# Peptides against a protein of PDB entry 6O8C: the designs that were tried, part 94

Target 1, 262 residues: chain A of PDB entry 6O8C
Amino acid sequence: VGLRYEKISLPKIHPRYDLDGDASMAKAVTGVVCYACRTASTLLLYQELMRKGVRWLVELVKDDYNETVHKKTEVVITLDFCIRNIEKTVKVYEKLMKVNLEAAELGEISDIHTKLLRLSSSQGTIESSLQDISSRLSPGGLLADTWAHQEGTHPRDRNVEKLQVLLNCITEIYYQFKKDKAERRLAYNEEQIHKFDKQKLYYHATKAMSHFSEECVRKYEAFKDKSEEWMRKMLHLRKQLLSLTNQCFDIEEEVSKYQDYT

## One batch from the design tools (peptide; made by RFdiffusion4, then SolubleMPNN)

Design b2_p17_6_s3 (from b2_p17_6, 6 letters changed)
Fold by OpenDDE base, seed 4:
Parts: C-alpha cells; sequence; structure tokens
Structure b2_p17_6_s3 (fold): chain B 262 residues (1-262), chain A 17 residues (1-17)
C-alpha cells in the first residue's frame, strides 16, 4: 500500500531585497523543510515497520513449510506401508490362484495396488514442489528477504537528523528575517548580512530538498515497490503450500480407504 | 551578533557532514 505524501517544492526565492517578502519567503521555506523532516521520519518508521512485517511473514511461511513437510513425510510413511502390505497380499493371492480361487479378488487388489502406485508418484511431484519452495526461501533464493535490509532508508542513514540540522539553520534565518522586517529599514551593514543570510537560506533549503528527494523519497519508493512485489510472491507461495498440504490430506484420505484391504 | 550566528551555523554544518 505505502504512505501517501504531498509533493513539496520550495517557494520561489526572489533575488530582490525585500524585508517583507524575504520574511514571508523564509517562513514558507521553513514550513516546507519542516514538512520534509516530518515526512522523512514517517517514511523511515513505515519502512522499519515493514521490515518487521517481512521478517514475521518469512517465519510464518517457514513454519507453514515445515508443517507441510511433516505432513508429507507422514503420508509417505503411511503410503509406503500400505503399498508393501498390498504387495504381500498380491503375492499370496497369486499363490492361491493355483488352488482355483476366483480371479476377481485378485483383480481388485491389483487395481488398488495400481492406484497406490499412482498416489506414490504424486508424492514425487509434491516433493519437487516443496524443494522448489525451499530453494526460493533459502538464502540467495528469489524470495529471500535480504532486499529489506538493503533497500530504502535506515536509521543509520541519519536522514532525519541531517534534515533537522538544515531546518535549524533555516529557522534561525527566518527568525532573523522576522526581526529585520520589524525594523522596516536596515543599515547598510545589516542589509548586507540580510542578503548573505538569504543566500545561506537558499543553500540550506536546496540542500534539504535535494537530500529529501534523493535520499528519502526515492529510496522509499524503491523499497515500497520491492516490498509490494515480494509480498505478492510470498502470498502466492503460501497458497502453494496450502495446496500441497491439502494434497497430502487428500492422499491420506484415499490411502485410508485401502487400509481395510491390507 | 552576526558572528555568533555564523559560529552556530558552522557548528551545524560540521554536524551535518
Amino acid sequence: as target 1 above (262 residues)
Amino acid sequence: SAEEREKEYEKWREELE
């Protein structure tokens, strides 16, 4: 799903010296960069939560996998036992046919044997599918969660803190511009300082916006895209596991019907 | 003062780097 945020841009900074305009501009810039800081923080939090979710889902799917494997193993044991018993029965009946026993019973047992062998062959397919799933979940596999640790923004990047530093600088200049506005007219020296501060403001603001866009937003979007893709694949995989589990139950049920003949 | 503000800015810039 992802977070929605507003696209922000810096207000136009007029090169003309205007105490009223500069104060207003500085206020607007402060607001924009403040929003960037908050947004960056929110985006970071979202990603951290998603990473936790990813880890949780991986563990859940692994548990599902293990349960499926366990069930499959149980069915294989039962099936093999049943097949062996039927084979023994077939051999006994073949010997008894020499004593004029009806071929009809042997035919039925042989049919059961054939069905069991078919079920046994299906176990191979299930095994192959499980192996495929295992490979996909394994380290380096297509569904590995390594991307979650690589993509996006991280607390260690200190993006919010960096933006906050710039915001502090900008805010300071804004407060000075507010004071300058109140003076209505500045002496030459103060005017030069004001002009210089305006340049600094522009520099800090531009740096903040660039950092926000390139290091926060862009990386977040990349993380979001990968997470959505990965999540879709994981959900599909869970469905596959469920299908395999159901197949095992179906086979077990089918085998149970033939256990009475052994 | 302007000098004090500049020193503060420099401090913040150093922290940013």
Scores: peptide ipSAE 0.023, ipTM 0.545, DockQ to the pose 0.055
Fold by OpenDDE base, seed 1:
Parts: structure tokens; C-alpha cells; sequence
Structure b2_p17_6_s3 (fold): chain B 262 residues (1-262), chain A 17 residues (1-17)
């Protein structure tokens, strides 16, 4: 899960002055840092897309929650109405029993009443579960999406732009080293400039790699880990909501069997 | 090998250009 990228490292930079070797080294460094820029951009894009997905999923789950709450409310009203009607019926039959009438029917109605009360107790459990889900989805809850804004890399960090600046500096030195190689031999002053540029190249390359690893890759991995954990929890929560919805339907179906007695 | 790495780096540069 997530984007796959290759672990990169800088080639060995030899301190010895060598026009051919320095040009080749500079070319390789340019390639590595170029890859880092591209990878950083891709990782950023992935995270931005994931953030959009997270927001979308939160809204979807909230909709599911609201539908479940609505269904639960409907069932509670129906169930309560049925219970009240059965209780009235029980009272009527109890009065009739005083004159030794309708004993068998009273037993049946009383059994229905007992079953309905059990169903009502189940609604209490559903309510408690819904409250738990609501608390988890609420701000500061365990399933809050605040991590998506905090973790990872963001466009405002300008990581890609920073790496691009370093890449530009490195590329410039590479092109100069290519020219130096073509000259085969440099005058004293040009040789000193070449040596100085090689030091600059090393500095820029090291800075780029450190920035890439510490500010791009590390933060991306943290975001990825958080997103995977959060996603698993959200999927589980959706399953819980579905289960609660099904329980409401089951209760409604059971209540419908007794409506003829009310 | 060093040559293989150089080829890979060249591909990466070409993709960004």
C-alpha cells in the first residue's frame, strides 16, 4: 500500500582532481537529485489526493451514521407505539379474566409483550453504540481527520521547489564540468574554479539528499502509516454502522409480525 | 554496477526534462 520508491544514495565523490571523473560524478549526482525532485513531487501529490479521499470518506461515513440514526428513530417510534397498544390490550384481557373469559388469548398477548420489551432493550444497546460512534467521529475523537492536515508534506512546505533550486545549482555545475572535460586541460585559474565548484556540488547534493530524506520521505512514511491505521478503523466503523442498521431492520420486521394484535 | 546506475540516473533525468 502506498507509493513505491527506490532508496537512493549519492555516488562517492573523490577529492582528486579528475576532469573525466568529475564530469561523470556530476552527471550521476544530477540524476540522483533529479529523481529526488520527481519522487518528492509524486509523494506530495499522493498525499494531497489521500487527504481529499479522507475528507470524502469522513462525509460518507457521516451520511451513513445519519441514515442509521434516522432508521433507529423510526424503529423506536414504531416499537414504542406497538408496546403501548399491547399494554392496553393486556389490561383489557386482564379485566375479562375476572369474568373467566379469554384466558388463552391473554397468555399469547402477554408473551408478545415480553418479546417486545426485549426488543426495546436491544434498542438501548444500539443507542449506546451510536453514541460511541458519534464520539469517535467528533472533533478530538479517535477517528478525527486532523492527522491528515498535520502529518506528511504539504504544498506550503515548498519542498519540491527547494529541491529544484538545488538541482538547478547542481545541473549548472554539471554542465560546466562537461565543458571542462571537453577542454582536456584547464589553466590554473579555471582549475581552481573547478575544484571550488566541486565543493559546491558536494554541498548542494548533500543538502538535497538530507532534505529529501528527512523532510520528504520520513514525513511521507509517517503520513502513510497514520493513513493506513485510520483507514482500517474507518472501515471497521462502517461495518459497525451496517450491523446496527441491519439490527434495526430485524427489529422492524419482528415488530411488523405483531401489528395485527394491536 | 556503476554503469547500470549511470544508465538509471540518465533515465530519471530524461523523464524530468
Amino acid sequence: as target 1 above (262 residues)
Amino acid sequence: SAEEREKEYEKWREELE
Scores: peptide ipSAE 0.029, ipTM 0.603, DockQ to the pose 0.026; fails the geometry check
Fold by OpenDDE base, seed 5:
Structure b2_p17_6_s3 (fold): chain B 262 residues (1-262), chain A 17 residues (1-17)
Amino acid sequence: as target 1 above (262 residues)
Amino acid sequence: SAEEREKEYEKWREELE
């Protein structure tokens, strides 16, 4: 789930010289850019936290994988041992059958042997699945987390700081416009300065909004989309691992039923 | 309204401070 933010836009900037209107406009612009700064910071934080989460999840899944591999190995050993013992038993009963002893039991043991061999064959499928999972988790695999380091915004981009600088400039002009408003009337030179400052304010505001939209929001959205897709795949992978683990347990349980015959 | 928007912007400013 990504962060929700409000779409913001700059207020209309009227070209007319109006001390009251300009002060109000500047106030509004300051507010909008403040929101942009805060939002940019929040979006950045979210992404950084998500990156940590991604790394954590990768390690978790790797651990799950290793556990599954371990369990599979254990089952293989147990199964192989059981098969070997049953094979020995089969040989013994075959000899006994030659002397007309225990012929009925041979059939039962033979059936067990067949079942065990089938279980053994299923291990190959599990192994193949594990190999596939390993491949996907490996560097360069389909579930590699390299995107997390590339996509989105990063602290090194200094987006928040850049926006803050612009905000500072805008705020300064806003405070000046408040003063100008309080004066009710400006001298000619001061009026000209006011007009220039208004142009500067527009410039800074536009720059801030463009930067926010293009460098913060857009990149965040891209990151969010990729993260959601990746996360879904990772969760599915974990489910697959769990399924494989359960299959191993099922096999182990089945084998345990036949251990008394060995 | 413009007034409502201004109030919202002011809220954002206050939150940043």
Scores: peptide ipSAE 0.029, ipTM 0.606, DockQ to the pose 0.026
Fold by OpenDDE base, seed 3:
Formats: C-alpha cells, structure tokens, sequence
Structure b2_p17_6_s3 (fold): chain B 262 residues (1-262), chain A 17 residues (1-17)
C-alpha cells in the first residue's frame, strides 16, 4: 500500500485587475504549491525506503535459496549413500540365491532399491527448480531489482529543490500582492508591474504543477505499481523455496525408513 | 466548495510558516 496524497489543482486566475482578488488568488496558489513541495518530498522518502526494503528482501531470499540448496545437497548425499549400500546388499543376496537361499528377502531388497532410485530421480526435478530460481534472481533475471533504481523519483533528480525554487518565486509575488492590496490603489507604473507579476505567478504556478504531476506523481505511481508486482513475485518465490525444502525433508524421511537395511 | 478548498490551502500555507 502506497502513500495517500490529495489531488490538488490551481485556483482560477481571473484576468481582471483586482488587488484584493489577486492577493487572495496568490495566497491560494502559494498554499497549493507548498503542498506540492511537501508531497513531493514525502513521495521521494517513501520510494527511498522502499528501495532499502527491496535490497533487504533480495538478500533474504538469497539466503533462503542457499539454505535450500544446502539441504538438497545433504539429502542427495544421504540418498546416494543409501543406494550404494542397498546395491551391495543386492549383490550379496544374488550370490546367495544361486545356492537357493533367501529368495524372498532378495525381492524385498530389490523393491527398496527401486524405490530409492525413484526418489533419486525426483532430485533432478528439485535441482531444475532451484536452477530456475537462481536464474530469476540473477542479474538480468525476471526478479532482478534493477527496476528499483530506474523507476520512480530519486534525490539526484532534485525535484523537491526545483519545486522549492518555484515556490519561493510565487511566495515573493504573493507578499508583494499583499502590499499592493494594502495600498488600495496603485500608480500606473506599479499597476503594470502588478499585472506583469501576475503573469509571472501564473507561469511559475503552472510550471510547478506540471512538474509535480509529471515528474513526481506519475513516476511515483509507476514505481509503486512496479514495486507491488515485484514484491508479490518475490513472496511467491519464497514460498516456492519453502516447498522445495519441504520436499527435501520428505525425501530424507522416506530414506530413513530404509536405513535399517543398510 | 471553493471556500472549503481555500481554507485547505490556507492550512497548507500556515504549515510552511
């Protein structure tokens, strides 16, 4: 679940020269752009935290993978040892059978041997699954975390700082408009400056909102979507690893039943 | 309403001060 933010829009800027109205408008614009700055900062922080989380999760899953591989290897060794012992036993009993001894026992041991070989074949499937997981986690794999560095907004983009600059310009004009309002009436030259500043205010405000929308919000949403998708896949992968581990334990348990014959 | 939005904007501005 990502951060919630409010959709903001600029107030209507009336083209008519009105000192009271212009001051009020400028005040509102300042508030909106201020919110944009804060929101951009918050969104950036969230993404940075998520990136840390992503890195952490990757390492965790790698550890899980290594543990699973280790367990699998252990089981393979145990199984192979058991198979070799059973094969030796089979050979001995085959020799004894030539003298008409213990034919029934030979059959039982042979059946065990067959079962063990089947268990051994299942190890190949586990190995293949582990290899697939490894490939997915590898650089360039489907679960690589390279997207975390590519998607979203980054401190290096300086989006917050850019918005802050625009906010400063807007705020300055707002303060001037407050002064203008206090004068009640401006001389011709001052009136022209006021009108010009109003245009500047509009320009800065629209630039700020455009930047906020396109470079902050949009990219954040893309990052959020990508992160959610990736996270889901990673969690599923962990479950797969757990399943493989359990399969190894099951095989080990089955092999233990036959160790008495070795 | 426009008035409600203006109040919200004012709150945001006050938080900057």
Amino acid sequence: as target 1 above (262 residues)
Amino acid sequence: SAEEREKEYEKWREELE
Scores: peptide ipSAE 0.027, ipTM 0.592, DockQ to the pose 0.027; fails the geometry check

Design b2_p17_6_s4 (from b2_p17_6, 5 letters changed)
Fold by OpenDDE base, seed 3:
Structure b2_p17_6_s4 (fold): chain B 262 residues (1-262), chain A 17 residues (1-17)
Amino acid sequence: as target 1 above (262 residues)
Amino acid sequence: EAEEREKEYEKWREELE
């Protein structure tokens, strides 16, 4: 999972003045920094898309949660109604027993009542689980998506633009070095300028590579790792919600068996 | 190794043009 990118490194920059070598080196540096710019842009795009996906998934899970809560509430109402009806029936039979009616029927109804009360108790566990899920999804919870806004690189960081500026400077020097190479020999003053530009090239290149590695790649990797962890937890949460929903259906089915007695 | 790296860099540059 995630974007694959190639590890890049700057070519060796020789301190010796060599017009042919310097032009070749500058060409290579331009290529490397160009790749860094493109890669940084791609990594940024990936993160932005992932952030959209994260937001979408949060809403989806919230919907699942609400549906589960609704189903739970429905079952609770049905169950409570059934319990109340059974309790009324028990009271009637207790009164009839005073008149010498069959104790066996009362026993059966009482057993049903006990079973229904147990089912009602299980609803408490479901409710606690739902509350836990709600707390985890709430702002500041363990599954909050605040990390998506904090981790990684953002358009506001302008990393691509910063790299592009450095690339422009490097490219300009490269073009000059091509011209210098064509001259085969430079006058003293021009040679000094060339040497100075070579130092500038090195400075820009190292700055670009450092920025790329530290601000683009490193932060991207952190974002990727965090996103994978979060996604796994969210998927697990969805499974938990599904399980709770199924438990509600199971309880509803069980209650339906006893509705004929009410 | 140096030649291979140079080819890669050239490829990246060509993609910019």
Scores: peptide ipSAE 0.031, ipTM 0.611, DockQ to the pose 0.027; fails the geometry check
Fold by OpenDDE base, seed 4:
Structure b2_p17_6_s4 (fold): chain B 262 residues (1-262), chain A 17 residues (1-17)
Amino acid sequence: as target 1 above (262 residues)
Amino acid sequence: EAEEREKEYEKWREELE
């Protein structure tokens, strides 16, 4: 997953003076650096969109968490109430047993009490799981989204603009080389200028490619990898929250069955 | 805004020369 882009390389720059070859080479270099500019822009856009997506997902998961906590709290209250009522009932029946009542009913309510206590224990596990999730989502936690602001390229880096400056320089030389080619032969001074410009072209092109590779592509790849890892973990976390919610519903349903005995 | 950007580009160009 991620944006696909073509791996680019600069054409070979021959050291020999050749007006036709130099014009052709300059055209190719212009094309490559132009592609780098466009690609850098696209990569930046992708990252910005992903950052928005990350923020959105964080809020979504936080909402899920809050809902789960709310549901858990509701179930705890209901469960505790039910347990207290059953305990009162048990005490009443124990007193009645002293006056020759059948033990069968006491056994049934005692079993219910035991089941409710088991459910209460499961609530403790749910609470622990929620606390773990909370810690992971908290600032400094393993699932914090701080990386999204740190990793990758940002508009403030001005990478596209920097590449554009280099492209402009290269393009200017290319157009001059087109003119030189049209002249077929240059005077000595113009030839020396051409040679010098060729060196400048090489310098600008190399700088552009280095910047593109090191500041755009490399950082993008790092961002991409981090985002994929984080996204996978977040989706898993969300599934865990859903599971916990379902467990709460299951407990609530089971408790409702026993409320009839109170 | 465009003028400011152009000034920045010119500055960068000068740095590259």
Scores: peptide ipSAE 0.018, ipTM 0.516, DockQ to the pose 0.030
Fold by OpenDDE base, seed 2:
Structure b2_p17_6_s4 (fold): chain B 262 residues (1-262), chain A 17 residues (1-17)
Amino acid sequence: as target 1 above (262 residues)
Amino acid sequence: EAEEREKEYEKWREELE
């Protein structure tokens, strides 16, 4: 899960003045930082897409929740209606029993009533579970998606742009080193400039690598970890909702068995 | 190894440009 990227490191920068070696080194550094820019961009894009996915999933789960609540409500109404009808029937039979009629039928109806009451009690558990799910999905809840806006890298951080600026500086030095190499020998002043540029190259490169590692990769990994954890919890919650829905259907089916008595 | 790495870096450069 997540994007795979290569761990990159800067080539060794030798302190010795060497036009050929310096050009080669600069070329390699340019490549590394280019990769960093591209990778940072890719990681950012991935995170943005994931954020969209997170929002989508939240809405999906909320819809599932609402459907479950609706079904639960329907079952409660049906069950309550059935209970009321059975209770009326029980009262009628009790009155008849007072007139010395056989009570055999009363026993059966009373048993049905008891069963219905048990089913009604189970609705309380379902309700409690739904309330728990609602609380978890609510703002500030355990399954809130606030982390998706906080963790990771964002376009507003301008990480790619910052790296690109450094890359431009590095590339400029590389091109100069390529020219220097072609000259085979530099005058004293040009040599000093070359040495100074080499130091600048090192500075830009190290800055780029540190920025990439600390501000791009590290934050991405944190985002990835959070997203995976959150996703697992959300999927589990969906399963819970499905289970609750099925319980409602089971209760409805059971109640339907007694409708002939109502 | 160094040569292979250099080739890879060049590829990355070309892709970004």
Scores: peptide ipSAE 0.030, ipTM 0.640, DockQ to the pose 0.027; fails the geometry check
Fold by OpenDDE base, seed 1:
Structure b2_p17_6_s4 (fold): chain B 262 residues (1-262), chain A 17 residues (1-17)
Amino acid sequence: as target 1 above (262 residues)
Amino acid sequence: EAEEREKEYEKWREELE
């Protein structure tokens, strides 16, 4: 589950010239945009950490896959060897039967042979499953991690820095409005500047909020959703690998019971 | 509500300073 953040909105900006109200409004706007900057930074950090985690998990799963393949190969070799030995034994007993010698054990050996062949047939299924897993992990596969590099926000986007610039502009206006409030009354020229600054404040604030929502939050949510989906699939894949490994061990154990006949 | 929100905004500002 990704980071939770509070939905923020700008305070209402009244067109009326009011030094006290404007200072209060500017203060509130500054706070909101500050939160946006911090949140954007946190969201970015989260995504970067997740990308590292994704890469790590991919490598881990690849290692698990390779181990499973190795184990499967070992079992195949052992099983094939056992089958060949049993087949030789069967042939010997068949020859003995042709000369009317007692071969009471032939039935048992034949049954073992049949069981081994069944185990051998299961290797095909394991191989197919491993191939499927390999294809999914391969570049362009269903579990490729290319999305992690594409989705979300990146440091190169400079979103936090852009928001910070806007915040700086807003903060400057806020400090000026604080001073204006302290003056209680402004000269005509100063009043006009105040009004213009209020418009600038509005512009910067709206730009900041739009940027935050569209370029930070939205992209983060997309990244989050994609990462959760991908993670679930990867965990399932790991379980599949574990299952295949266990199957290999089970086969190996069963084959070991018949080695006395080889 | 407005006062509470203002306090929250102030807190957020302080955290960035």
Scores: peptide ipSAE 0.028, ipTM 0.636, DockQ to the pose 0.026; fails the geometry check

Design b2_p17_7_s1 (from b2_p17_7, 8 letters changed)
Fold by OpenDDE base, seed 4:
Structure b2_p17_7_s1 (fold): chain B 262 residues (1-262), chain A 17 residues (1-17)
Amino acid sequence: as target 1 above (262 residues)
Amino acid sequence: SEETLEALKKEIEEFLK
């Protein structure tokens, strides 16, 4: 899970004036910063995709929750109906016993009643669990997706654009250094300009790499870690919902066995 | 890059299932 990227570093910039070396260095710097720009863009896209995925998953889980609640409600209604019917039957048989009528089935019906009451009690536990899940999914809950808006980088940060501006400056200097190399020798004034440009190149490159590392990569990694943690929690919650759903079905199935007595 | 994004999309979709 996550985007793989290579660790990049700037080449060594030698202070010595060397037209061939400076051109080669500038080319390498351009390549590195270009890679940083592309990587930053990819990291941003990944995060945006994940944010969409997070929102989608939240809605999906909410739907699952609602379905589970609905199923639970149906089971409660069915169970309560069955309990009421069994209670009526018990009362009838008890009356028959009072008039000295033997009803061997009374014991069986009473046992069923006891079992149904236990099932009803378990529904309370399911309700409590559903309430807990609802609380976690609430805007202020533990599974809120507010982190997705806070962590990481966003298009509004303009990180890619900022890096691109620096890359453009670096590329321009590189092209000039390529021309300088072709000249073999520079006049004094041109040499001074070359030296100044080399300093500018270093400045822009350092700024680009710093921005890339501190803003793009660091924030991405934080986002990635948070997203993975959140996803694990959400998956666990989904499993809990599934378990609750299955419990409802199990109760429904068990109740159905006693419908013949009602 | 586009292929990588598509692969990531697929991975996320599978993870979210």
Scores: peptide ipSAE 0.023, ipTM 0.661, DockQ to the pose 0.011
Fold by OpenDDE base, seed 3:
Structure b2_p17_7_s1 (fold): chain B 262 residues (1-262), chain A 17 residues (1-17)
Amino acid sequence: as target 1 above (262 residues)
Amino acid sequence: SEETLEALKKEIEEFLK
């Protein structure tokens, strides 16, 4: 799971002055750093897409939460209404009992009343669960998406651009080394320039690779790990909401069985 | 559910192709 990329390393740079070898080395270095640039760009795009996905999921879960709260409220109203009606009925039958009438019916209604009160108590548990979910989704909660803005790499970091600058420098030296190779032999001054450029190439390349590893790959991996963890938690939360919704429906169905007595 | 995560993964993979 996640974006796969190849591990890259710089070729060995020999200190010996060798026009053919230096050209070949420079070509290889150019290729490696070019790959790093492309990979960095791809990793950035992946993270940006994931951030969009995170935002989308947050909104989805918030909608689910609101729907569940609405359903819970509806059930509470219905249940309370039913309880009140049953209580009125109980009072009526209690009066009738004084004249020795409707004894069996009173017992049945009283049992229904007891069952309804138990259902009402279960609503408290649902409410508590919803409050917990709300707290987790709230700003600063355990499921806040603030990490998505903090972790990983961002366009504002300009990592790709920085790598591209280094790549440009490396590429320039590579092309010069191709020319040098074609000359077969360089004059003293040109040879010295070639040697200096080789050192520059080395520094640019190492800088690029360090930047790629530390500022791109490492941060990407951290982002990936956090995103996966967060995603699992959010999906679990969504399942909890669905479960709570189903519980509300179950209670509503149970209450409907007793509405004939109200 | 897990389908959502899988869908996101597929979308990302498609985007990166």
Scores: peptide ipSAE 0.024, ipTM 0.680, DockQ to the pose 0.011
Fold by OpenDDE base, seed 2:
Parts: C-alpha cells; sequence; structure tokens
Structure b2_p17_7_s1 (fold): chain B 262 residues (1-262), chain A 17 residues (1-17)
C-alpha cells in the first residue's frame, strides 16, 4: 500500500569554473528538482484521495454499525416476545400440575424457557460489543479519523508551489548556462555573473531538496504508516460487526424453532 | 467491503502512476 517513488539526490557541484561542466550540472539539477516537484504533487494527490477514502470508509462502517444495531434490536424484541409467551405457558402448566396432571410436558416447556433465557443473556454481550464499537467510532475514539487531517501534506502547505518557484529559478540559470557554454568563453564580468549564478543555483537546489525531503517525503511516510495502521483497525472492526450480525441471525433462527410452543 | 476498499486503493495507485 502506498506510492513508490525513487530516492533522489543532487549531483555533485564542483566549485571549479567550467562552462561545459556547469551547464551539465545545471541540467542535472534541473532534472532532479523537477522530479521532486512532480513527486511532491503525486504524493499530495495520493494523500488527498486517501483522505476521501478514509471518510468514505468511516461512513460505510457507521452504516454497518447501524444495521447491526437494528438487527440486534429486532432479535431482542422477538426473543422477548417468545420468552413472555413461554412463561405464560409455564404458568398454565404449573397450575395444571396442582391438579395432578402429568409433568412431562411441563419439563419440555421449562427447558425451552431456560434455553431462551440463555439466548437473552447473550444479547447482553452483543450489546456490550456494540457499545465498544460505537465508542471506538465516536469522536475522540480510537478509530477517529482526525489523523487524516493532521498527518501528511496538504494543499494549504503549498509545497508544490514552493518547489516550483525554486525550480523556475534553477531552470533560468540552467538556460543561461547553456548559452554560456555556447559562447565557449565569457568576458570577465559575465564570468563573475556565471559564478554568482552557480552559487544561487546551489542554494536553490539545496533548499528545494531539503524541503522535498523534510516537508514532503517524511510527512508522506508518516501519513502512509498511520493510514495503514488505521485501515487495519477499521477492517478488523468491520469483521467484528459482521460477527455480531451473524450472531443475531443465529439467535433468530434458534428462536424460530420454539414458535410452535408459543 | 474489504474488497471494495482494496479496489479503491488500487485505483488510486493506478491513477497516480
Amino acid sequence: as target 1 above (262 residues)
Amino acid sequence: SEETLEALKKEIEEFLK
């Protein structure tokens, strides 16, 4: 999971004045910083899409939760109804026993009652589990998506734009160096300008790479790690919900077996 | 579903390639 990108580094900048070498170096630097810009943009886009995905998943899980709660409620109602009916039947048979009727039927009904009560008790466990899930999904819960807004890079950071500005400066110098190379020899003043521009290029390039590494890549990696962790937890939660739903269905099915006695 | 989520991830990755 996550985007793969190539690790980049600036080429070595030789301090010696060399028109050919400087042009080549500048070209390489331009390429590297250009890659950084594109990569930063891609990483940003990925994160933005993932944030949307996270929000989507949260809503999906909430829907699953609500459905499970609904099903649980239905089962509870049905179960309670069945229990009440069985209890009435038990009372009737108990009265009949007082007049010396056979106890065999009473025993069977009593056993059913006991089974239903056990099923009812299991609903408490399901409820507790649902409450736990709800708490985890709630604001401030363990599965809150606040990290998605906090971690990583954001458009508001303007990282791509900042890098682009630096790239533009670098590119301009590169083009000048290309022209300088074509001249083969520069006048003294032009040479001094060239040397000065070379220093500027180095400065811009270093700044760009530092920014890229520290503000783009590092933050992206943090976002990626957090997203993976969060995603695993969310998937696990969904599985728990599914399990609870299935338990409700199982209980409902079992209760249906006793409808003839009600 | 998990499959849907994975599909989304793949789509995102492919889109960015």
Scores: peptide ipSAE 0.025, ipTM 0.672, DockQ to the pose 0.011
Fold by OpenDDE base, seed 5:
Structure b2_p17_7_s1 (fold): chain B 262 residues (1-262), chain A 17 residues (1-17)
Amino acid sequence: as target 1 above (262 residues)
Amino acid sequence: SEETLEALKKEIEEFLK
């Protein structure tokens, strides 16, 4: 799950002054930091897309929730209507029983009434479950998407731009080292400049790698982990909603069997 | 399941294309 990227490390930087070696090293460093820039950009893009996806999924689940609530409400109305009608019927038959009529029918109707009341009780459980789901989806709830805005890297962090600046500095030194290599031998002053530039290269490279690792990769991984956890919870929630919907349909179907008595 | 999670992620990715 998530984007795959290659683990990168800086090449070993030898302290020894070597024009050929330094040029080769600088080339390698440039390549590594360039890869870091591209990777950071890709990781950022992935996170931004995932944030959009998360928002989309939240809306989808909210729609599912609303549909379930609507169905539940419909069933409650139907069930309550059926119960009221059965209760009226029971009263009529009770009056008839005073004259020793319709005793068997009264028993049947009473049993139906009892069954309907049990179904009504189950509606309370469904309502409670829906309320729980609503609470979880609400702002501040356990399934809120606030993490998506907090975790990971963001365009406003300007991590890619910061890395690009360092890459530019490194690349400049690399090109100079190519020129130095072509000279085969440097004068004393130029040699000293080369040595200083090598130190600068090391500084920039180290800074780039630390920034990449700590501010890009680490935060991306945290985002990825959090997103996976959240997605699992959302999937479970959707299953719960489906279960509740099915329960409503089951109740509706059962109630329909008794409508002939109403 | 993890498989279901991957399927959902794929769906999201397709939606975002």
Scores: peptide ipSAE 0.026, ipTM 0.681, DockQ to the pose 0.010

